Peptides against a protein of PDB entry 5JXT. Designs and how they scored, part 41

Target 1, 319 residues: chain A of PDB entry 5JXT
Amino acid sequence: SLLPKKEINVYIGMSEMQVKWYQKILEKDIDAVNGAGGKRESKTRLLNIVMQLRKCCNHPYLFEGAEPGPPYTTDEHLIYNAGKMVVLDKLLKRIQKQGSRVLIFSQMSRLLDILEDYCVFRGYKYCRIDGSTAHEDRIAAIDEYNKPGSDKFIFLLTTRAGGLGINLTTADIVILYDSDWNPQADLQAMDRAHRIGQTKQVVVYRFVTDNAIEEKVLERAAQKLRLDQLVIQQGRAQVAAKAAANKDELLSMIQHGAEKVFQTKGAFGTMAEKGSQLDDDDIDAILQAGETRTKELNARYEKLGIDDLQKFTSESAYE

## One batch from the design tools (peptide; aimed at target 1 Y72 D113 I114 D117)

Design b2_p18_6_s3 (made by RFdiffusion4, then SolubleMPNN; from b2_p18_6, 9 letters changed)
Fold by OpenDDE base, seed 3:
Structure b2_p18_6_s3 (fold): chain B 319 residues (1-319), chain A 18 residues (1-18)
Amino acid sequence: as target 1 above (319 residues)
Amino acid sequence: MRKLSYFERLRAEEEAAL
């Protein structure tokens, strides 16, 4: 029988470089961040701020002029300048040691380019598929990854490209490096490993930048997923349609943790304490804390009815 | 230099192995 997925949110502090870039993004549009634009502030401007903050949470080198150089070289700076890369680097070592194979999903093809450089730098053999990958190359990459005795440890995928009905049951670990606005896209991605033919316990690690916009992206995704489940169970098809974030929701998401980010000198959390020197015990502590917070998050939404979830989409603009 | 994609690197490795 297929074992249920174990899903764990991994809450990760920003690096010092991420904090500096997150501050710069907020400062550039400070009037919009403070809500001073009022009714005149465009939804498009707020969406652009959200996109830049999400890029910062993924990796600072997604911005022009952020990568150290010239010369532009791949080195340890690729890892220590992003909290998610520091955790990923330690987690992948553990995953490899246990004889597991891993799918890494992102919304951003440019993040996969960084992850390719990382894989080469660490000597990890990998496959890649994104939205631009030709159909024949997709088949070849899947077959190369799935072949008996494949030496490919990592599969790098964009969430949408990985959602396209492929079977990757030869992997047992899934890392969601970031989250889709649609939780169904992430489910479709992880269900490439969690499908008929899987023989191992599938574990899903969802990376979430702590004290940043990604916590609110996660909460919104969890709320939407619970609403979708309740709508299916109650047969109330009309309720599902209000899924697009309004201006006030986007503003609340942008403001989340912003004050603490402005007050912070250096890195956040375990990244401030240990930086790139995370050990196996630090990773276990992060995973344990993540498992606890994941249970708490799920328990919050499991108690909510359809009406409460609909109100919460409107009232979460005020809390 | 432009960072090569996985498929560009794979082709370059295949060409270097020839």
Scores: peptide ipSAE 0.019, ipTM 0.507, DockQ to the pose 0.100
OpenDDE base, seeds 1, 2, 4, 5: peptide ipSAE 0.018, 0.022, 0.017, 0.015; ipTM 0.485, 0.536, 0.496, 0.453; seeds 1, 2 fail the geometry check

Design b2_p18_6_s4 (made by RFdiffusion4, then SolubleMPNN; from b2_p18_6, 11 letters changed)
Fold by OpenDDE base, seed 3:
Structure b2_p18_6_s4 (fold): chain B 319 residues (1-319), chain A 18 residues (1-18)
Amino acid sequence: as target 1 above (319 residues)
Amino acid sequence: SRRLSYFERLRAAEAAAR
């Protein structure tokens, strides 16, 4: 029988470099961030800010001129300059030691390019698929990963490219490096490992930058998922969740944690305390805290009715 | 060999594809 998947949100502090770039992104469009543009503020401008903040949460080297140099090097700076990379680096060592194999999903093909550099730097053997991968190359990569005795430890996928009905049950760990705006895309990604033919306990780690826009992306995704479930259960076709965030929703997401980011000198949370020197106990603490916060988040949305879930109010989630 | 930055590599790839 297929075991239920275990899903854990892994809340990760920003590195010092991420904080600096996050501040810079907000400062560049400070009038929009403060809502000073009012009705005149372009939804496109807010969406652009959201995209830049999400890039920052993934890796600061997604910005031109962010990578330190010249000379440019592939070294530990690729890891310690992104909180998610610090956690990923420790987690992958544990996963490998356990004899597990891992799927890593991202929305950003450019992040997969950084993850390829990381895999090469650490000596991890990997496969890659994204939206530009030819059909034949996609099949070849899947077959190479799934073959008996495959030496490929990691599969790097864009979430949507990985969602295309492929079987990756030879992996038992799924890392969502970022989240899709559509929670169904993330579920479809998880279902590549969590499917008939899986013999192991599937564990899903969802990376979430703490005190940043990604918490609100996660909350919105969880809200939408619960709403979709309730609509299916109640047969109420009329409750089409507004598929696209409005301006006020986008603004609230951008503003989330912004004040604390502006006040922060250095890194956040465990990244401030230990940075790249995270040990196995620190990872266990992060995972345990994440498991608790995941349960709390799920319990919050389980209590809400359809009408409450239609309101993207920060307030309705605390009743 | 000098490592190219991520963006230098992207620009080099774009230039080679032209």
Scores: peptide ipSAE 0.329, ipTM 0.841, DockQ to the pose 0.062
OpenDDE base, seeds 1, 2, 4, 5: peptide ipSAE 0.071, 0.124, 0.024, 0.075; ipTM 0.656, 0.713, 0.595, 0.642

Design b2_p18_7 (made by RFdiffusion4)
Pose (drawn by RFdiffusion4):
Structure b2_p18_7 (pose): chain A 317 residues (1-241, 244-319), chain P 18 residues (1-18)
Amino acid sequence: SLLPKKEINVYIGMSEMQVKWYQKILEKDIDAVNGAGGKRESKTRLLNIVMQLRKCCNHPYLFEGAEPGPPYTTDEHLIYNAGKMVVLDKLLKRIQKQGSRVLIFSQMSRLLDILEDYCVFRGYKYCRIDGSTAHEDRIAAIDEYNKPGSDKFIFLLTTRAGGLGINLTTADIVILYDSDWNPQADLQAMDRAHRIGQTKQVVVYRFVTDNAIEEKVLERAAQKLRLDQLVIQQGRAQVAAAANKDELLSMIQHGAEKVFQTKGAFGTMAEKGSQLDDDDIDAILQAGETRTKELNARYEKLGIDDLQKFTSESAYE
Amino acid sequence: LTKRQERLEEEEEELEEE
């Protein structure tokens, strides 16, 4: 029995420093922010703003010249200058206290570099797979974290790095520091720990910058994830739109018994006998429209699970 | 040292040279 995973959006604010940088990004190209300029502009200008705001929502130290002036030290400012780091510090502290281990995913390798400095600063044992990591390296990194009684606690990965089917069930908590544009990528990261061999409840925390660009980014991915489900659930429809033996058999046998029983004429003919007054015609049209409504209202309301013929129906016996 | 700390030390050396 594999427990369904708990996925939680943790909505996070921004530090005073992030606001300064967030404003500068928006100011340096305020024209494109207000939707100015021609409609012919290429997508490049706006997408550059998206990248900067994404970096800003992650950590301000991703911008050169942002970390407090030289010389550079690795201290508490690494935590309190990014809202996500403040939430993560207490979250990781609570995670270790309860005997849990955690996989931390990110889109940007430069952010895992910042998380490396954090892990050393707090004394956390950790592993990293980067996507810019050799094959034999990440095999060892997987094994190190999966070793029984492992020294490690945190596993730093990029959402794409490892490839398909790698197993990290020795962890039961997943933290998505930032989200991906395609939902299948984040969903695959969660299934590093949420797969066969996982014994504990998998909990996934997704850091989202509330009232900023990442909240809006998230709604789109949630929509695209909903669209994918509808396509997959309806993937049986085109194969259904020939005729089975039974379908052909049912068409022929329908009402055949009643035909055999009949010596004279059938229904509409036996009761009225090839002569029809106005009242008889009106009853035929009223009974037909009623049947037509009930038939259409029944089938236009159905779904794929009702129309889909099982392959076992072809096993006529 | 981390890769990031190495890059910061290189930036400090370049500033001292300037």

Design b2_p18_7_s1 (made by RFdiffusion4, then SolubleMPNN; from b2_p18_7, 10 letters changed)
Fold by OpenDDE base, seed 5:
Structure b2_p18_7_s1 (fold): chain B 319 residues (1-319), chain A 18 residues (1-18)
Amino acid sequence: as target 1 above (319 residues)
Amino acid sequence: MTPRQKERLKKEEELLKE
């Protein structure tokens, strides 16, 4: 029988560089961030801020002029300048030692480009597919990854491209490097490894930048998932969970953690204390804290009724 | 050569032409 998947939110502090870029994004549109634009502030402007903040949470090198150079080198700076990369780098070493194989999902193909540089730099053998990958190349990459005795350790996927019906049960670890606004897209991604033919316990690590917009993205996704479940259970198909993120929701998401980000000198949390020098015990502590917070988050939304869950709306900031 | 390596090489070549 297929074992239930274990899902753990991994809450990760920003690097010093991420904090600086996060501050810069907020400062550039400070009037919008403070709600001073009132009724005149466009939803489009707020959506753009949300998109930039999410890029920052993923990697600062998604911004022009952020990467050190010229000369441009692939080095340890690719890792230590992003909290998620620091945790990923330690976690992948553990996963490899365990004889596991891993799917890494992101919303951002440009982040997969960074992860390719990382894989080459660490000597990890990988496959990649995204939304631009030709159908034939996609089949070839899947077959190469799934072949008996494949030396491919990592599969890099965009969440949407990876969600489309493929079988990757030769992997037992799933890393969601970021979250989709639609929790069903992430579930579909997980189900590439967690399906018939899987022989191992699937573990899903969802990376979440702590004290940042990604916590609110996660909360909204969890709320939507619970609402979708309740609507199905109650047969209330008319509760179209399609209400657009209103301006107030977007503003609240942007403001989340902003004060602490402005007050912070350097990195956040474990990134401030250890940075790239995280050991196996630090990773265990992060995973344990994440498991606790994941249970608390789920327990919060399990107690809510449809009317409470409808107060938060589920449109993608990318539609 | 990764996509980013190709992009960086192009940027370096552009900067050398200016």
Scores: peptide ipSAE 0.471, ipTM 0.893, DockQ to the pose 0.681
OpenDDE base, seeds 1, 2, 3, 4: peptide ipSAE 0.470, 0.448, 0.447, 0.460; ipTM 0.894, 0.889, 0.884, 0.890

Design b2_p18_7_s2 (made by RFdiffusion4, then SolubleMPNN; from b2_p18_7, 10 letters changed)
Fold by OpenDDE base, seed 4:
Structure b2_p18_7_s2 (fold): chain B 319 residues (1-319), chain A 18 residues (1-18)
Amino acid sequence: as target 1 above (319 residues)
Amino acid sequence: MTARQKEREERQRALEEA
């Protein structure tokens, strides 16, 4: 029988470089971040800020002029300048040592470019598919990954391209490097490994930048998922979950953790203490803390009714 | 365009010319 998947949110501090770039993004649009734009502030401007902050949470090198050089090299700086890469690098060593195989999903094909260069740098054999991959090349990559005795350790996928009904049950680990705004897209990604034909316990690691916009992306996704479940269970088809965040929701998401980011000199959390020198105990601590926070997050939304889940009120998360 | 993007495009061109 298929074992239930284990899902763990992995809360990761920003690197020093991420903090600097996160500050720079907020400062560039400080009037919009402070809500000073009033009725004239476009939803498009707020969505752009959200997109830039999410890029920063993924990797600073998604920005022009962020990568150190010339010369431009693929080396350790690719890892230590992004908290998610530091955790990924240690986690992949453990996963490989366990004889597991891993799917890595992102919303951003440009992040997959960085992850591809990382795989080459570490000598990880990989496959890749994204939104631009031709149909024939997708089939070839899937077949190459799934073949008996495949030496391909990693599959790099955009979440939506990986959602296309493909079978990747030859992997047992799923890393969501970032989250989709639609929790169903992430579930569809997980279901590439967690389906009939899987023989192992599927473990899903969801990377979440701590004290940043990604916590609010995750909360909103969890809220939406619970709402969708309750609507299905109660047969209340009329609860059109307003899929699009309003201006006030976007502003609240942008403001989340912004003050602490402005006050921070250097990195956050374990990234401040150890940087790229995380050991196995640090990874275990991060995973354990993540498992606890994941249970707490789920328990918050499980207690909420449909009416509470429709109210994206900043207040109800602190009672 | 990032420096890494430029490098990837240069590698792709070099592979197409070989």
Scores: peptide ipSAE 0.352, ipTM 0.849, DockQ to the pose 0.070
OpenDDE base, seeds 1, 2, 3, 5: peptide ipSAE 0.286, 0.298, 0.296, 0.293; ipTM 0.816, 0.826, 0.825, 0.820

Design b2_p18_7_s3 (made by RFdiffusion4, then SolubleMPNN; from b2_p18_7, 9 letters changed)
Fold by OpenDDE base, seed 2:
Structure b2_p18_7_s3 (fold): chain B 319 residues (1-319), chain A 18 residues (1-18)
Amino acid sequence: as target 1 above (319 residues)
Amino acid sequence: MTPRQREREERQRRLEEE
């Protein structure tokens, strides 16, 4: 029988470089961040800020001129300049030692480009599929990954490309490097490993940049997922959760953690204490803290009714 | 575009030209 999947949110601090770039993004649009644009601020501008902040949470090298050089090298700086890469690097070593195989999902093909360089640098054999991958090459990559005795450890996928009904039950670990605005897209990605034919316990690690916009992306996705579940259960098909955040929701998401980011001179949270020197005990502590916070987050939304879940109130997160 | 992205595109082009 298929075992239930275990889902853990992994809360990760920003590197010093991510904090500097996050500050720079907020400062560039400070009037919009402070709500000074009022009713005149375009939803498009706020969406652009959100997208830049999400890029920063993924990797600072997604920005032009962020990568150190010349010379441009593939070295440890690729890892220590992004909190998610530091945690990923330690987690992948553990996953490999356990004899597991891993799917890594992102919304950003440009992040997969960084992850490919990382795979080459660490000597991890991988497959890749994104939105631009030809149909034949997708089949070839899936077959190469799924073949008996495959030496491919990692499969790199964009979340939407991985959603295309493929079977990857030869992997038992799923890493969501970032989250989709639609929680159903992430579920569809997980279901590539968590499907008929899986023989292992599937574990899903969802990376979330702590005290940043990604916490609010996660909260909104959890709220939407619970609302969708209640609507299905109650037969209230007319309660289409507004798929798109309004301006006030976007502004609240941008403002979340911004003050603490501006006050921070170095790295943030766990990255300030240990940086790239995370050991196996530090990873266990991060995973245990993540498991606790995941249970708390789920329990918060399980208590809410449809009417409460339709109100995106920043206040309900702090009670 | 990152330097790595350029290097990848240049490697891809070289592999398509061989």
Scores: peptide ipSAE 0.157, ipTM 0.717, DockQ to the pose 0.127
OpenDDE base, seeds 1, 3, 4, 5: peptide ipSAE 0.149, 0.149, 0.152, 0.101; ipTM 0.739, 0.746, 0.755, 0.725

Design b2_p18_7_s4 (made by RFdiffusion4, then SolubleMPNN; from b2_p18_7, 8 letters changed)
Fold by OpenDDE base, seed 1:
Structure b2_p18_7_s4 (fold): chain B 319 residues (1-319), chain A 18 residues (1-18)
Amino acid sequence: as target 1 above (319 residues)
Amino acid sequence: MTRRQLERQEKEEELLEE
């Protein structure tokens, strides 16, 4: 029988460079961030801020002029300038040593481009599929990855491109480098490894930037998932989860952690203490803390009824 | 060569021509 998947949220601090870019994004639209625009502020402006903050949480080199150069080099700076890359770099060494194979999902094809540079720099053999990959090339990449005795360690996928019903049961580790607004897209991505033909325990690591917008993206996704489950169980088809965040929800998400980000000099959390010098004990501590926070997050939403889950309450995260 | 390596090479070539 297929073993249940283990899901762990991995909460990761921003690098110093990410903090600086996160501050710049907020400062550029400070009136919007402070809600000073009131009813005049367009939902589009808030959505743009959200998109830029999510890019920052992934990697600062997703911004023009952020990467140092010329000359442009592929070096350790690609790793230490993004908290998620620092954790990924350590985690992949452990995964490889365990004889596991890994799927890495992102919403951003440009992040996969950074991950290609990283894979080449570390000597990791990989396959890639994104939204632009031709159908024939997708088949070829899947077949190459799934081949008996394949030397391909990593499969890089955009979450939506990976969701297309493909079988990747030759991997047992799934890393969600970022989260989809639709939790079903992430589930569909996980189900590429977690399906009939899997012989190992599937472990899913969901990377979440701590004290940033991604915590609120995660909370909203968890809320939506629970609501979808309750609607199915209760047969209440009319309880359409408000698919799109309203302006106030978006503003609350943007404001989450913003004050602390403005007050921060340098990096956040474990990135401030250890930076790129994370050891195996630091990774174990991050994973253990993540497992605890994951259980707490799930327990919060399991107690909520449909009416509570329909309200985006930022406050229910503190009870 | 990765996609980003190619894009950076092209950008470096453009900057040398200016």
Scores: peptide ipSAE 0.518, ipTM 0.905, DockQ to the pose 0.671
OpenDDE base, seeds 2, 3, 4, 5: peptide ipSAE 0.506, 0.504, 0.510, 0.508; ipTM 0.901, 0.902, 0.901, 0.903

Design b2_p18_8 (made by RFdiffusion4)
Pose (drawn by RFdiffusion4):
Structure b2_p18_8 (pose): chain A 317 residues (1-241, 244-319), chain P 18 residues (1-18)
Amino acid sequence: SLLPKKEINVYIGMSEMQVKWYQKILEKDIDAVNGAGGKRESKTRLLNIVMQLRKCCNHPYLFEGAEPGPPYTTDEHLIYNAGKMVVLDKLLKRIQKQGSRVLIFSQMSRLLDILEDYCVFRGYKYCRIDGSTAHEDRIAAIDEYNKPGSDKFIFLLTTRAGGLGINLTTADIVILYDSDWNPQADLQAMDRAHRIGQTKQVVVYRFVTDNAIEEKVLERAAQKLRLDQLVIQQGRAQVAAAANKDELLSMIQHGAEKVFQTKGAFGTMAEKGSQLDDDDIDAILQAGETRTKELNARYEKLGIDDLQKFTSESAYE
Amino acid sequence: SFVGKRAKEKNEEIEEEE
C-alpha cells in the first residue's frame, strides 16, 4: 500500500532587499511592464523580465553586486535576505527533529550553490546531483543517500537532473524551492521519493512567492496539468469513433423474438392498420419527440467511462 | 567568521584585482 502524497503550497513573502531588487527589475523596463510599445515585439523582452523576477523570488544573491559589500562572508544574512530561506531554515530544522529526510529541487543550479553554502553553514550533511554531473558521480550520490544508516540529510537536485527512474525512497519529504513551467517535471521530482519502496507518507512542500510572479506562474501550470488529465482520460475516444460480433449480433437479434411471435402486422400497423387519421399521426409524433428527448438527454450527458467498450466484450461466449 | 565557497572565490578575485 503506497500512501498518496501530500502536496502543500507554502505561500511566502519577500525580504526588504528583494523588494528593492524587484522594484529595480520592474523599473529598468517599465515600458514593457505597462504593456507599451508595439504588438510586434518579440517574446524576448518580456521573457527576460520573467527570468529576473524568477531569480529575485528565489534569492537576491543571484544578482551580481547584491550580497553585502566586500569582503564576503557566509553568515545569517544568507538566510534572512530571502523569504524562502527563512521559511526553509525552520522547515529543515523541524524536518530533522522528526527524523525525516528531504529532497530539495530547484530550477537554477546557481541556487543550489547558495543552498550548498547554507548546508555547510548549518553543518548539514548533503548530496548534490546537478544535471551538469557525470553519470558515475550521480550513481555514487544516489547510493550515498540511499545507504542504510546514511550520514546525509539533505539531497540537492535540479528538477531535471537525474533522469527517469532514479530512486530516493530513503527520503519522505520533498521541497520544491521553485516550480517548473511544465507540471510533469515537478511531478517527476516528487516521484523520486514517492514510488515503490517508500514506506512513509511522502509530503511535498512547494515554495511560492505570494502576491508576486510565482503565484501567477503556478496557476498556469495548474491549468496545464488539468488539461493533460482531460486529454489522457479521453485518450480512449478516438479508437472508439468497426463493429464487434456482439454489436452486429445485437442489432440483428433486437426485437427478433417479437417478430417471430407476430403473425399479422407489427406495432403501429397492427393497432391502426395502414389507415391513419389525424389523431393517430399526432400520437406518433408526440411519442417520438418524447422518446427523442429522453434518448438524447441520456447519451449527450455520458462520459468516456460509459462509452468505452472493454476488450473482454470481444470475448463472446 | 566563516567564508563559504562562493565567498572565497569572490574574495580571491578581489585580491587579484588589487

Design b2_p18_8_s1 (made by RFdiffusion4, then SolubleMPNN; from b2_p18_8, 9 letters changed)
Fold by OpenDDE base, seed 4:
Structure b2_p18_8_s1 (fold): chain B 319 residues (1-319), chain A 18 residues (1-18)
Amino acid sequence: as target 1 above (319 residues)
Amino acid sequence: MFVGKRAAERNKKLALEL
């Protein structure tokens, strides 16, 4: 029988470089961040800020001039300059020692390019597919990963490309390196490993940059997922889940953690204390804290009715 | 010194601009 998947949000502090770039993104558009743009602020500008902040949460090397060089090299700096990479690097070592195989999903093909360099640097054998991967090459990559005795440890996928009904039940670990705005896309990605034919406990690690926009992306996704579930259960076809964030929602998301980021010198959380020198106990602590916060997040949304879930106001979550 | 795909592509671009 297929075991239920275990889902854990892994809350990760920004590296010093991420904090610096996050500050720089906010400062560049400070009038928009402060809501001073008023009626003149375009939804497009706010969406651009959100996308830059999400890029920063993933890796600062997604920005021109962030990567050290010339000469450009692939080295430990690829890891320590992004909190998610530090956690990923430790987690993958554990996963490999356990004899597990892992799917890594991202929204960003350019992040997969960084993860390819990382895989080669660490000597991890991998497959890759994204939205640009030809159909034949996609089949070949899936077959190469799924073959009996495959030496491919990692499969790198864009969430949308991985969502296309493929079977990857030869993996038992799923890492969502970032989250989709649509929680159904992430579920579809998880279901590539968590499907009929899976023989292991599937564990899903969702990476979330702590005190940053990604917490609000996750919160919005969790809210939407619960709303979608309640709509299905209640047969209320008329609850048009507002598919697109409004301007005020986008502003609230951009502002989340911004003040704390401006006040921060150096890295956040465990990244400030240990940087790239995380041990196995630090990873266990991060995973345990993540499991607790995941339960709390789920419990928060399980108590909300349809009417509460339609109100994306930061205020209604504290009453 | 390891030079991954992205680093190699970037170094190549710089070498062509010089």
Scores: peptide ipSAE 0.596, ipTM 0.932, DockQ to the pose 0.634
OpenDDE base, seeds 1, 2, 3, 5: peptide ipSAE 0.590, 0.585, 0.581, 0.596; ipTM 0.931, 0.930, 0.930, 0.931; seed 5 fails the geometry check

Design b2_p18_8_s2 (made by RFdiffusion4, then SolubleMPNN; from b2_p18_8, 10 letters changed)
Fold by OpenDDE base, seed 4:
Structure b2_p18_8_s2 (fold): chain B 319 residues (1-319), chain A 18 residues (1-18)
Amino acid sequence: as target 1 above (319 residues)
Amino acid sequence: MFVGRRARERNERLAAAL
């Protein structure tokens, strides 16, 4: 029988470089971040800020002029300059030692380019599929990954490309390096490993940059998922699929953690204490804390009714 | 010194611009 998947949100502090770039993004559009743009502020401007902040949470090298060089090299700086890469690097060593195989999903093909360089640098054999991958090359990559005795440890996928009904049950670990705005896209990605034919316990690690916009992306996705579940259960066809985030929602998401980021002179959390020198105990602590916060997050949304889930107020979660 | 695909392509673009 297929075992239930275990889902763990992994809350990760920003590196010092990520904090600097996050500050720079907020400072560049400070009037928008403070809501001072009023009615003249375009939804497009806020969406652009959100996308830059999400890029920062993924990797600072997604920005021009962030990567050290010239000459450009692939070295430890590719890892230590992004909190998610530091955690990924330690987690992948553990996963490999356990004889597991891993799917890594991202929204950003340009992040997969970084992960390719990382895989080659660490000597991890991998496959890749994104939105630009030709149909024949997708089939070939899937077949190469799924073949008996495949030496491919990692499959790199964009979440949307990986959602296309493919079977990857030869992997038992799923890493969501970032989250989709639509929780169904992430579920569809997980279902590539968590499907009939899976013989192992599927574990899903969802990376979330702590005290940053990604917490609000996750909260919004969790809220939407719970709403969708309740609508299905209650047969209430009248719950209009909540439109794309409004201006006030986007502004609230941008403002989340902004003050703390401005006050921070270095890295966040475990990244400030240990940097790239995380050990196995540090990873266990991060995973345990993540499991606790995941349970708390789920319990928060499980208590909410349809009417509460329709109100995206940051305020109503504290009453 | 290892040079991944992105790093190589970036070095090549810089060398072509000089």
Scores: peptide ipSAE 0.569, ipTM 0.936, DockQ to the pose 0.627
OpenDDE base, seeds 1, 2, 3, 5: peptide ipSAE 0.551, 0.561, 0.560, 0.556; ipTM 0.932, 0.935, 0.936, 0.934

